# Designs tried in a protein design run: peptides against a protein of PDB entry 5H65. Part 55

Target 1, 294 residues: chain A of PDB entry 5H65
Amino acid sequence: QYLERTPLCAILKQKAPQQYRIRAKLRSYKPRRLFQSVKLHCPKCHLLQEVPHEGDLDIIFQDGATKTPDVKLQNTSLYDSKIWTTKNQKGRKVAVHFVKNNGILPLSNECLLLIEGGTLSEICKLSNKFNSVIPVRSGHEDLELLDLSAPFLIQGTIHHYGCKQCSSLRSIQNLNSLVDKTSWIPSSVAEALGIVPLQYVFVMTFTLDDGTGVLEAYLMDSDKFFQIPASEVLMDDDLQKSVDMIMDMFCPPGIKIDAYPWLECFIKSYNVTNGTDNQICYQIFDTTVAEDVI

## One batch from the design tools (peptide)

Design b1_p24_2 (made by RFdiffusion4)
Fold by OpenDDE base, seed 1:
Structure b1_p24_2 (fold): chain B 294 residues (1-294), chain A 24 residues (1-24)
Amino acid sequence: as target 1 above (294 residues)
Amino acid sequence: SEEEEEEEELEEAEEILETYHKNS
């Protein structure tokens, strides 16, 4: 639906909820550092979480690597297993299980690997060659997902995470329910394993000024605002540079706001109760700025 | 080294797939 442009001074006087089209300058934004703005969001419980750091993952996988793969769980109808023993790491056992499609191993780029006892670096290397990797551990009767604090699926450089609160994990043999064992769609894998997948989102607060008034607007967006997926930006230097360039364009450092470009966007107002206080907040929605950057 | 071990694991994994497809 078409919305006429409304000045911020008028918006600031109106009750919520309402939707507005605005033209304003980006006076400032928070957080300033990109890695601080990328979060994981649960679509079910709406909890925001930090993306685990490399150091956090190292600890999880190091702990997993101390466990010996259970021989009785190797070589099932679902997967073929291979075991490696490290030469320099106290004879650490690493198991890789290659998931079959109707009893046949797919091509390497279509094959899902279940890795047991691998380090982060080993897993990342395998995920580059074999598109899809799931970190697992030996359960009592079946292989199980290693830890929801780590990715449940790694595809190339993309780490897919699940919500600890909303997920009810099921064993690896539930992958048998997937008809197509070559594409490994993250949502399908998550469903089979009882995982509620988290969504990567950019989370920022914009201070907007149109010369008539100033307001703060919240941004939570996965891929529309920058036309850059939040899921890819942390692992791609070029995408990071692109986001930084966009932000520097709208909020150039070291110059006065009068020289800033105009930003056109949609914002919605909503009521928030904080104890006994009621306040109106604003959120950016249905806005793409990358189109203006060309 | 750890890097050498990782390379060996990757190479062996590829060999398994190649062998399987060749024998099928």
Scores: peptide ipSAE 0.032, ipTM 0.657, DockQ to the pose 0.012
Fold by OpenDDE base, seed 2:
Parts: structure tokens; sequence; C-alpha cells
Structure b1_p24_2 (fold): chain B 294 residues (1-294), chain A 24 residues (1-24)
């Protein structure tokens, strides 16, 4: 629908919920650091979570590496298993299971790896060569996902996470339901394993000023606002620089707000109840800023 | 050293990859 531009002073007087088209300057934004703005969002329960740090993953995989792969779960119709013992004093056993397509091993770039006992570094190295890796553990009767605090699927540099609250995990043999075992689509893998996938999102609060009024608007966006995927930005320095450049363009440091460019965006108002108090909040939606930068 | 352990782990991962390529 076509929305006419509404001044902020008029918006601030209106009841929620409503949708608006605005033209305003970005007076300020929070958080200032990009890595602090990238979160994981559940589309079902709407919880926001922090993206696990490398140190967090190291702990999870280190714990997983203390467990010996169950020999009874090796070499099924779904996968061929290879095990090695580390040469170090610990003699750690690592199992890699190569998922077959109709009983045949696919090409390495199309093969899904299931890894038991691997470190983060080993998993990352394998994901770079095979593309698709799932960290697993030996369950009672089947391989199972290692931990929802870790990625359920690693594809290159992208870590796919699942919601602990909304997921009802199923065993690895449920991957048999996938007809094509060469194209490992994250959503298909998640569905097979009973995982509700989390979405990478940019989470920011914008203070908007059009000279008639000031309001705070919440931004939660995965890839539309910057035309940069939140899922890729943490692992790509060039994408990080691009986001920083966009933010610096709209909110340049050391310059007065009078010289700031105008930001055109859509905002929606909504009611939030905090105890007995009803507050009107605002959220940015259906807005792309990158088109104005080219 | 921790660095030597990381290098050894990476070499072992490469051996797995080589095994895969020989059998595919």
Amino acid sequence: as target 1 above (294 residues)
Amino acid sequence: SEEEEEEEELEEAEEILETYHKNS
C-alpha cells in the first residue's frame, strides 16, 4: 500500500498499531559496535540469543571430544564411517561419517559429514573442504546432534543454529527422509532433525529526528535493510566494512545533525504492556537503505 | 605445545580427507 509521509510529531500523538512512511535523520543508534548488533532470533518463540563465541564452541567440542564414538553406530546404510586416533598423548578418537546418496558416496563438495569428537579447528577445516558438516554424538541407538548450543550445520563459514526451546530433536537416521542427499539445504536438514532454525538478525535501536519530533525505532532485520546477510557478516571483513560505511554515512561522527542525510523508511507502532503501563513502541520494517548508497 | 597439538590435529583431519578421495 502507498503510505504518505507523516511527520514524527504527528506519529507521536497517534495510537498504535499503525504503519507509517517517514523521512528522518539518524541522530544516533545502539549498539555502536556491529558484532554487538548481530543476534540469533527464533521465528517461533521470538527469543533473541547471542551468537556463540569461538571460546564457547571450543568448550562444547572439547567436551564432545572426551567421548568415544560407539562402534555399533558405525557404517550404516546412511553413512560410511572412518575413525582415527590422535597421535598425541590423549589418544583421542575421532569419527567422521560420510553420508551416502542412495548407497553411493557423493563428491566431496556435495557430501555431508557427521563428525564425532572433532575440535572446532578440525570441524572448520572439514567444512571448508566438504562444505556441509554436522557435529554429532553417539546416542543409545543412533547418532544424535551433539548440542544445540553448537551449530547443527556448518556450511563453509556459515554456522546454522537451532532453538533449544522450540526444537524436538530427532536422531540422525531421520536424514533418510531427504530424497536428495547432495543438496544439504539448512531448512531441510532442520526439518528432518526436528530443529527450529534460528535466524541471524541485525538488532539495533535508531533514534530518529525529522526536526518536528524524535522517536526511537527498533530494527530487527536479517538481510533487507543493509542488503547484507546477518548470517555472513561476522565471518566476512568486507561485509563488516560495508555495514560500517552505511552507518557512518547516515550518522557521521564529528558532524552536526543538520548535515546528516535523510533516511526514508517504514515504521510500525505497537503496544507494549509493562505492568500497568501501556507504552507505544516503533519498529522499522520493509526498508532497504543500500539502494540509496549505490 | 598447544600450537603443536593444533597442527597435529589438522594433519590428522587431512589424512581423513585423503582417505576419502582414495576411496571415492
Scores: peptide ipSAE 0.032, ipTM 0.656, DockQ to the pose 0.013
Fold by OpenDDE base, seed 3:
Structure b1_p24_2 (fold): chain B 294 residues (1-294), chain A 24 residues (1-24)
Amino acid sequence: as target 1 above (294 residues)
Amino acid sequence: SEEEEEEEELEEAEEILETYHKNS
């Protein structure tokens, strides 16, 4: 509910944990680069990890492409299969499995493709055309997810990742449990395959100054703070520009802090113990900057 | 090129879907 505004000087003297409403200027922030601020967060184990780079994915898919699709796993009740052999690249074999809905292939915009042996480029092209793609490999008795270090689901330009620690992977045939095999909701796919989906989050440290005191506040937010999804920002130049503009607005270069806009936000304090050292830290929560600029 | 091969594979995949819909 409603919190009364508290000056930073008062907050800095109080014990944690507590929640506060503040009005402060963004003196500085880190990291300065947007791509460095976007991370993957597990809602279960709370591990933060980097979003894989293109080069990381290239390696994973290249390794996957060294494996030959198993003929015995082609054309099941769940999917129809097609195999391509590349003219170049030493005759690499690529298998695409088209997931059926009640024995019927859906339209291209509704179909799920399972791809094995595909490169990142091929997978991206397929995802643009067919919307939903899962990179897979041939297991012993069934198709399996290729690698949780890669996306378990690619939809357009959005890469959905799973937590290696918390996931208990199940084979592809578990997609049969989905009644609707046309919408391919990421959470439903994840549940069917035993995946704990990771969440894209903005991770930043703000140095806040209200003239009475200065404190650092941690930001971990998926879509509320900027009103921009962290899951989409890395793949959309316009969204990136928007975030950059927002940060430049709050912390304009070459301008004195006295001229900075005021940021209204909620912060919570918490205790962090490192050996014998006890520190009070602060985290921003339930804050939207677009609505809190004065 | 690799890009040309990828495009060819994509086109063939579309043909599979179209063929299936015609036969179903």
Scores: peptide ipSAE 0.033, ipTM 0.661, DockQ to the pose 0.012
Fold by OpenDDE base, seed 4:
Structure b1_p24_2 (fold): chain B 294 residues (1-294), chain A 24 residues (1-24)
Amino acid sequence: as target 1 above (294 residues)
Amino acid sequence: SEEEEEEEELEEAEEILETYHKNS
């Protein structure tokens, strides 16, 4: 929809909810560190959570590796299983289950691996060679997802997470419901396993100034604003640099705001009740910064 | 050592890949 440009001073006087098109300078933003701005968002319960750190994942996978794979759950119609025993004194057992498509092993680039007892390093290495990896554990009657605190699916460098609150986990055999056992679309895998997938989002607060007024606008965006997926940025140095460059362009350090470029964006106002106080807040929406650099 | 553990993990990953190629 076409919206006329509205000055911030006019917006600040209006009741919510409303939508606006604005042209303003990015006076400042928070958080300053990109890693702090990337969060996981549940589309159902709307919980925001931190992306787990490697150290957190190491602990989860180490704990998982203490459990011995159940021999009774190996080599089903869904998957072929191989067991490795580590050469170290601990004799850790690692089970890898290769998911079959209609009883046939697919090509490596199309194969889903279920890994039981693997370390983060091993899982990451496998995800670089195979299409998809799911960390699993032996349940009572079937393989089960290891832990929703860890990725339910790893594809290359992308870690897919699920919401602990909204998910009702189903056993691995539910992957049989998928007709195509080669593409392993994350949403399809999640649906089959009863997982509500979390969405990677950039979460930032922008202080916008157009010379008539100043307002803070909330940004929660997955891939539109920067034209860079939040799901990939943490694992890609070039993407990180690109985001940093964009932010430095709009909010250059050591330069006066008068020299800042103009940012054109859409914002929506909404009411927030905090006790007895009603506050109007603003959120950026339907905005791409790369297209507005005219 | 941590380095030895990393080397062992690398070897295991390679063995998994080799096993897959032999079975496919």
Scores: peptide ipSAE 0.033, ipTM 0.665, DockQ to the pose 0.013

Design b1_p24_2_s1 (made by RFdiffusion4, then SolubleMPNN; from b1_p24_2, 13 letters changed)
Fold by OpenDDE base, seed 4:
Structure b1_p24_2_s1 (fold): chain B 294 residues (1-294), chain A 24 residues (1-24)
Amino acid sequence: as target 1 above (294 residues)
Amino acid sequence: SAEEEEEEQYRRDLEVLEQILKLE
């Protein structure tokens, strides 16, 4: 899309809704911490949720490990099962189910594992060796997803989460509906299991200043703005550094705004009513960060 | 045969799993 550049002073005088192309300096932004800027967003109910921390996941998986795998649910047409008893004082049982493709076990890099009783550490290690891992538990008649508070699918270092409010969970055998049982597309897995997948998003508020005016713009973006996936940034130190560098570049500490680089972006205005108060808000959209060389 | 290859792959996968689980 193409829009002519509009100064902020002009935008601030106009009614919403409208779309604008702007060139402004990033005076400030919030939150300042990257981990606070990464959220999970439901595309259906639009709730924003915090990304669970490792400690939260540890508790969930520890609780899951207290349950004994049901022997009646092992070795179906969908998967081959193996059970281990750990050599510790508690004697934890771990069941791993290898999902088959039309009765054939796929290669490791194409294989989905269903795991009962695994720790976060074990699951993470497995996700680096196999295509995907789903934490599960033994249900009444079938394996079921363990907990939507934990990832429903782990691929490498990416944790895929589902919305508790919008999801209507179905049993694991519904994976049979998938024609391709090798690629394990997260959206397809989610659909089969009745999960509304949450989206990783960067959520920030930018204070923009072009010298004619100042406005706050809301940013909710998954991978376009930074050209870095929000889904990967929390698990990758290099990506975190990259985002931090970008933000420091546009909003460098210790120097005056006159020396800040120009940010070109698209913003849209919209009306928000809070009781009797009507205000116009702004949101950044369809924007990739770019420096405008003066 | 295809069955032999599958069995061998399964064996390899189990070895990987056992190595991981033994560390926990």
Scores: peptide ipSAE 0.371, ipTM 0.864, DockQ to the pose 0.010
Fold by OpenDDE base, seed 2:
Structure b1_p24_2_s1 (fold): chain B 294 residues (1-294), chain A 24 residues (1-24)
Amino acid sequence: as target 1 above (294 residues)
Amino acid sequence: SAEEEEEEQYRRDLEVLEQILKLE
């Protein structure tokens, strides 16, 4: 749909919902720090939550490591198991299950590991050597996902999370339903395990000013606006720098707004009920920052 | 043989795990 450019002063007088194309300057934005803008979003219940910090994950995996792997759950048609005991005084037991493809162990770069009793550091190291890692625990009758507060799947440097509210977890044996046990597509793994995967999103509030009016627009975007995946930015310093550069370009510190570049974007208005009051809010959508801007 | 190759791969994987986890 083609939209003509509309001045903010006109938009502010119109009822919602509507879609607009605008040209405005980014007067200010919040939050100012990138890591504060990256959230996890559920596409089903639409809840936003914080990305867990390393400290949070350490606690979860530490608690998981206090449990002993159940020997009765070792070595199924789905996986081959190996159990070790650490050399430390605690004697932590670690179980690793190598998921097989039709009874055959795949190459390391195609292999999914299920791990019991691993630390975050160990799991991260393993995810760099194998295709994927799933933190698990011994359930009553099968291996189960350890905790939805932790990643259900780790591939390289990417941590995949699931929604606690919307997920109905199924046991690990449900991975048998996957025909392809080599690529380990996150969405397929999630579906097999009854997980509603969360989406990494940039969440920001932009104050936009085109000289005719000022409005606040909400940005919730995963990879289109910056052309940088929110799922990768937290673990990549170069990507972080790129986002910072983009924001500094549109909203340079110490410079008057008259010198700010113009931002062209699409916004949609929508109604929000706050008690008895009906408010009109705005959200940025289908907008990509031009590559030549950088 | 294919079986020998699989066994060798498994052995290598275990070695990697032992190195990472510093296990007995």
Scores: peptide ipSAE 0.376, ipTM 0.865, DockQ to the pose 0.010
Fold by OpenDDE base, seed 5:
Order: sequence, then C-alpha cells, then structure tokens
Structure b1_p24_2_s1 (fold): chain B 294 residues (1-294), chain A 24 residues (1-24)
Amino acid sequence: as target 1 above (294 residues)
Amino acid sequence: SAEEEEEEQYRRDLEVLEQILKLE
C-alpha cells in the first residue's frame, strides 16, 4: 500500500504497530562483516541460526566416515551402489548411491548421489560433477540423512539446510514419492524426507537518520533488499563484493553523514516486551535499495 | 541401445568418483 513519507521524529512519537515510508540516511549498520549478516531462518519456528562453517561440517563428516556402510542396504530399486575403500591407514569406506529414475540411471547432471563416509571436500567436488549430493548414513532398515547440522542437500555450491526443531526425518526410500527424479528440487527433496528447509537471510540492524531523528531498524531479508540471494552470497565472491559496495555506497567509511545518499525504505513498528520493559522496535520490509536510492 | 548408453554413462560416473576419491 502506498504510504506518504513520514519523518523519523514523527514516527518516534507514535504507537505501534504501524507502517511507514521513510527517507533517511544509513548512519551505521551491524554487523559490519557480511558473513556475519547471513543467517538461516526457519519459516515455521522462526529460529535464527548461524550458517555452519567449514570446520563444523568437517567434523560432522569425519564422524560420519567412522561408520561402516551396511552392505544390506546396497543396490535397491531406488539406487545403485558402489563402495570404495580408501588407501589411507584407516581404510575409510565410502559408499556412493546413484539414485535412479524409474529404474534408469540419469545423466550425471541429473543424478542425485547419496554418499556415506565422504569428506566435505569430496562431497563438494561431487556436487560440482553431479546434480546433487545428500550425505547419508546406514540406518537400521534404510539409508537415512546423516545429520541436519550438515546440509541435507548440496546442489552445486548451494548448501541446503533443514530445521532440527521442525523436521521429522524420514528414511531415504521416501524419495520414491518424487515423480521427477532428475531435477531434484530442494523443496521437493525436503518434503519427501520430512525436512523443513531453512532459508538464508540477511540479518542486519540499520541506524537510520533523516536529520529529524534517529532510529534503529531491523532487516531480515532473503533476496529483495539487495536483489542478491542470501543463499548464494557466501559462495560467490562477486556477489559479496556487490553487497559490500552497496553498503559502502550508503554508508561510506571515512565520510561525513552529510554526504551520505538518501535511502528510501519501508519500516514497520511493533511492540516488544523485554522483561519489565515495553519498547517499540522497527523492521524494514518490502524494500529494495537499488530502486529506493534518492 | 539405451541400456548400453546407460552402462557407459555409469562407467564414466564411476571414473569421476574414483578420481575424486583418489584425491583425498
């Protein structure tokens, strides 16, 4: 809905909840580092969590590699299996399962791999050669997702995560419910496996100043604000540079605020109770900076 | 045949996998 521009000084005096269109300068923002601003958000429980670091994933996959693939679970109607024993001192066993589509093995660019005992490095390399990779483990009666702390699906350079709180994991054979076993749409895979997908989001706090007042506004956005997907930014240097450039444009270092460009955006106010204190908070919504520059 | 093509593709896929795993 169209809103008239309201000065911050007026907004600061009004009760919540309300929606506003504002024109302000970005005095400052937190966090300053882009990687710290990218979070995972559950659309159901609304929990925010950190994107796992490479080191975290290494540990998970190392632990997974200590398990032995169950021979009884190899070569089902859903997948063809191959097992390797590494030449390292421990003789790590790696099982790869090629998911078939109606009994037919798809081309590599359409093929989903289920991997047991793979390292992060191996999995990442495989995800660049095949359509998708799911880290799995041998369960009692079927293959199962390895760990929701790790990606449930790696497609190219994109790591898809699921919510531990909201997901009710189902065994890998539930992928049979997918009619199309070539495209491997993350949401479809998640649904089949009982996973609630997490969403990559930019999470930032903006300090906005229009000369009449100053307020802090919260930003949680997946792809609209920067017109850059949060899901891709961590794996793409160019996208990272773009976001950095945008932020530097609005909040240039070493420059006085008087020289800052004006930012037009929408904010909504809402009431928050924190202990004994009631306060009004603000959140940016329906805003694209590339289009809202004055 | 389609089966032959599938088998050949599978062979190639295995080669890729083996190559990747050998690097680790």
Scores: peptide ipSAE 0.371, ipTM 0.866, DockQ to the pose 0.010
Fold by OpenDDE base, seed 3:
Structure b1_p24_2_s1 (fold): chain B 294 residues (1-294), chain A 24 residues (1-24)
Amino acid sequence: as target 1 above (294 residues)
Amino acid sequence: SAEEEEEEQYRRDLEVLEQILKLE
C-alpha cells in the first residue's frame, strides 16, 4: 500500500473515510501524564476501560479474603493444594493450588498457582517466584476465577485482564484442556476459561501542525507507536522514562514549535455522527515514531 | 528420583509460600 504525503490543509478539505501519510509537528498532546494514557481495550466490544489501580485491586482481594476456601475442592488431579491460616487478628484463610502437568508438579518457573484469599502484595510476590498466578475463589463444584475486575492471570509484573461483557467464564478445571501446562500462554489460559482478553493500549490525542493546517488525531496503539508495549510500561520505570523522552522529544517543553521535530505518521479519517451533526475525525495507524533528520 | 525431586521442589515452594504469607 502506497500513500503519497498529503498536507494537512488538503486533508482538512476532504471527505472521510480516507487514509493519509503526513508529516507534521506535534504541537500538543493529551493526556500529559503517561498513566492516564494507558487503557484496556476489548477487541470484541471495543470498550475502553481504565487499568485498575492498586487500591482497586486491594479492595477486590480483601473481599476475596473474606471467603473461606472449600476443603472439598482441594487436591484434585489438576492441582495440589495447601491451606494456611494467617496469624493476624482476622485469621485469614489462604489456599494455594499448584497446578500439575500430567500429575507432576512443574518447576516453579513453569508452575501456575491458583490462590484463594491472597492479598495483592502476596500475589505480586508469588508472581515473581512462580510462572503465573490466578486469583480464584471456591465455587459450588469447582474453583472459579475470583473477579474479572482483577487480573485473571499475573505473570511477573504483567497483569492480564478480561472483558466482563464479552467473557463467558468457565470453571478452573477447564485448564485441563491445555496440552501445555508449563508455558501458560495468556491467550490459551483465557480461551480455556472463556475469557476475552483485554489489550493494553496507549490512548492519546495529538494536535498535529504541518504549517499548512492543524488537526487532532487520535492514537490507540498497543506496541507499535512507541515500540514499547503498553502492557509493560506501567510496571517498568525505564519504559516509562522512554515514553516520556519520546514525547518530550517531539513536543519539547519551553521550546517554540518551529524547533519541533517532524513526525511522519499515517492517519485515517472517519465520520462521527452526533445526531444531525457530522464530524470528521482522525486516527493514527500503522505508525512508529521517528524523528526526521533536520 | 523423580519423585524425590518433586517432593523437594514442593518443599521449597511451600517454604516460599510460607515466607510470603508470614511477612504479610
Scores: peptide ipSAE 0.371, ipTM 0.865, DockQ to the pose 0.010

Design b1_p24_2_s2 (made by RFdiffusion4, then SolubleMPNN; from b1_p24_2, 11 letters changed)
Fold by OpenDDE base, seed 3:
Structure b1_p24_2_s2 (fold): chain B 294 residues (1-294), chain A 24 residues (1-24)
Amino acid sequence: as target 1 above (294 residues)
Amino acid sequence: MEEKEEEEEMEKALKILEQILKKE
């Protein structure tokens, strides 16, 4: 529905919840660093999580590499297996399982790999060559997902994460339920494995000023606001530059706010109770800034 | 040194994997 533009001074006097269309200047925003603004959000429990750092993943995969692949779990109807031992002093055993489609090994661009004992570097190399990679471990009777603290699915440079709280993990053989074992749609893989996928989101706080008043509005958005997917931005330098450029455009350093461009957006108010204190907060929704810049 | 050795091993593994995929 069409919303008329409301000045911030009027909004600040109204009770929540309500929806507004506003025109304001971005006085400031936080966090300033793009990496800090990208989070993982569970659509089910709404928990926000940090995106794991490379160092975090290294630890997880190093721990996984201490486990020996179970020979009994190799070469099933679902996958063909290859195992090798590294020549380094650790003698690490790595198993790679190639998931088959109806008993046929697909081409690399359609092939899902399951990897045991791989390092982050190795997994990244594999993900660049094959369609997808799932880090796994040997369970008692089947391969299992390694750890939900790591990606459950890696496609190219995209890391797909699952919610530890909401997921009820199933063994790898549940991938048999997928009719199409060539496209490896993340949501389908997640469903088969009992994973609630996390969503990459931009999380920022905007201080908005229209000359009549100032309010802080919360932004939690996956791909609409910047017209850039939060899921891709951390792994793409050009996308990062684009986001930085957009933010610099709306909040240019070194100039007065009077010269800032106007931002048109939708905000909704909501009540937050913190003990005995009731506070009205604001969230940006259904807003695309790229359209206003053109 | 360890990282470089791991990279070399992975490259060898990738070649092996490619051979597997070509045979079927």
Scores: peptide ipSAE 0.074, ipTM 0.733, DockQ to the pose 0.013; fails the geometry check
Fold by OpenDDE base, seed 4:
Structure b1_p24_2_s2 (fold): chain B 294 residues (1-294), chain A 24 residues (1-24)
Amino acid sequence: as target 1 above (294 residues)
Amino acid sequence: MEEKEEEEEMEKALKILEQILKKE
């Protein structure tokens, strides 16, 4: 797309909706903490949710571990099952189901595990050794997803979440509909299980200043703006540092704005109505900062 | 042949799981 550069002072006088190309300095941004800027977004209902913390997940998995795996649901055509009893006084039972591809157990790097009664720590360790892990529970007639408050799929360090509002969960046997039971594409798994997958997004508010005017622009982006996936940043210290470095570069602490670099970006205006008040808001779109540093 | 390969892979997987679960 091509747009001529428009000064902020001109933009501030115009009606919405419109698209603009701007060159401005990042005076400030919110939130300041990266962890607070990463959210889960539903593409259907557009709800923004917080990414669950480890403590939240621990509780969910502890609760799940109180349920005994149903023996009747073990060893189906879809999966082979193994059960372990922990040596602790509680005698926790952990069931792991190895999903087969056309009746054949795949290699570990291609294998999906379904786990009942696992702790967060155990699940995380398993996700590093196998292709993916789904926390499940025994339903009435089939295994079911444990809880949409927890990841429906864990691949390596990536936790995939589903929307509670938009999802209509189906039983685990619906994974049979997948022709390829080796790659375990999150969207395919979600579709099979009736899950609307949530998207990791960076959510920030930028205060932009080009010397002619100041405006606030909303950023909601998954991977384009920083060229860093929001889905990976929370679990990768190096990626976190990279984002922090980028933000510090554009908005360096303790330095006057006159010394800030210029940010080239696209913004779109839109109308927001709150009762009798009409407001024009701005959103950053189709922008990659790594390429637009001047 | 296929059954033996499956058994071998299962055995490997079980060993991995046992190692993970023993660290509790």
Scores: peptide ipSAE 0.176, ipTM 0.767, DockQ to the pose 0.010; fails the geometry check
Fold by OpenDDE base, seed 1:
Structure b1_p24_2_s2 (fold): chain B 294 residues (1-294), chain A 24 residues (1-24)
Amino acid sequence: as target 1 above (294 residues)
Amino acid sequence: MEEKEEEEEMEKALKILEQILKKE
């Protein structure tokens, strides 16, 4: 899609909605801290949520660890179960269920673990040794997902979350519907369990200045703008550094804006009603900074 | 052969789990 470059002063005078190609300098951005810019977005209800912090997860898993695994739910056709009693003063019971593929235990790199009573630390360690981990609890007749406030699936360092509003949880035995019980595609797991997966997104506000005018543009992007997945950035120091370097490049601290590089991007205008006030807002779209640096 | 392979894999998995859970 070709759009002629439009100066910001002209854009600021036009009615919404419209699409523009602009060349501007990034005067400033919010939030300044990367972890504050990463959110979870529901593709159905469009709710934005905070990514749960370690402390939030600790509480959820601690609560789960107080519950005793139900013996009657162990060792089904879907999974083989093992229970451990911790040697600590709490004597916590941990149940791990190894999901089988056609009745056969797969290799660790292909194996999905269902865990009852695990701590965040234990779950994270397990996710580094096995393909995937699902934190679960003993339901009335079957294992169930522990809590949608926690990840429904952990693969390596990636935590997959589901929308509480849009999901209608189904029991673990619904994993039987999956033909391939080795790859553990997050979307397939989610579908089997009645989960609407949330999407990691960068959410930022850019103040753009081209010398003719200044406007604020909203950025909501999962992996295109930085060419870095929002889903991975929180758990990868190198990716975090990369994003920080990109932002520092466009908005270098302690330097005058005249020395800032030019950013080419697409923005769209849209109308927002806030009470009695009608406001025109702007959103960045279809932009990759790696390609748009001049 | 299949049962033996499964048993071996289970044993490996259990050893990994024991190591993880013992290092509290």
Scores: peptide ipSAE 0.172, ipTM 0.760, DockQ to the pose 0.010
Fold by OpenDDE base, seed 2:
Structure b1_p24_2_s2 (fold): chain B 294 residues (1-294), chain A 24 residues (1-24)
Amino acid sequence: as target 1 above (294 residues)
Amino acid sequence: MEEKEEEEEMEKALKILEQILKKE
């Protein structure tokens, strides 16, 4: 739909919901640090949560490593199992299950690993050599996902998380429903395991000023705004630098707002109920700024 | 020392696993 540009002063007088095209300067934004702006969002319940830190994952995997793999769950039609005991005083047992495709072990770049008792470091090393890794534990009758507080799927440097509220976890044998056991598409894996996957999103509040008025707009975007995936930015220094450069371009430190570039974007208004009071809020949508930077 | 030993063992295991995958 074609939208004409509307000045902020006019928008501020109108009822919600409406959509607008605007041209404004980015006076300020929150949060200022990129790592604080990356969140996990559930598309079903709309809960926002923090991306777990390495320390959080270490605790989860350390707890998992205290559990002994169940010998009865080894070597099924779905996977071949390898178990070893560490030579340290603790004698930690680690099990790696190699998921087969029609009874055949695939190549490493196509192979999904299920790991019991692995540390974060070990899991990360495996994810760099194999297609995907799922942290699991021995359930009563089958392998099960270890913990939804940890990734349900790790592919290279990408950690895929599931919503604790919306997911109804199913056992690992449900991966049998996947016809193709080589590509390991995250959404397909999630569906098979009863997981509602969380989405990485940039979450920011922009203060926009076009000289006629000032408006706060909310940004929740996964990959369109910066043309950089939120799912990859935390693990890639170059992508982080790129986002920082974009933000510095629109909101340069130590410079007066009169010298700021104009930002063209789409915003939508919506009603929020705070008790008995109705408030109009604004959200940025369908906007790409990277095209103007490149 | 314990963490280094665990890493070395995992690396050895990975090599073994890689060999298994190559043979099939």
Scores: peptide ipSAE 0.067, ipTM 0.730, DockQ to the pose 0.012

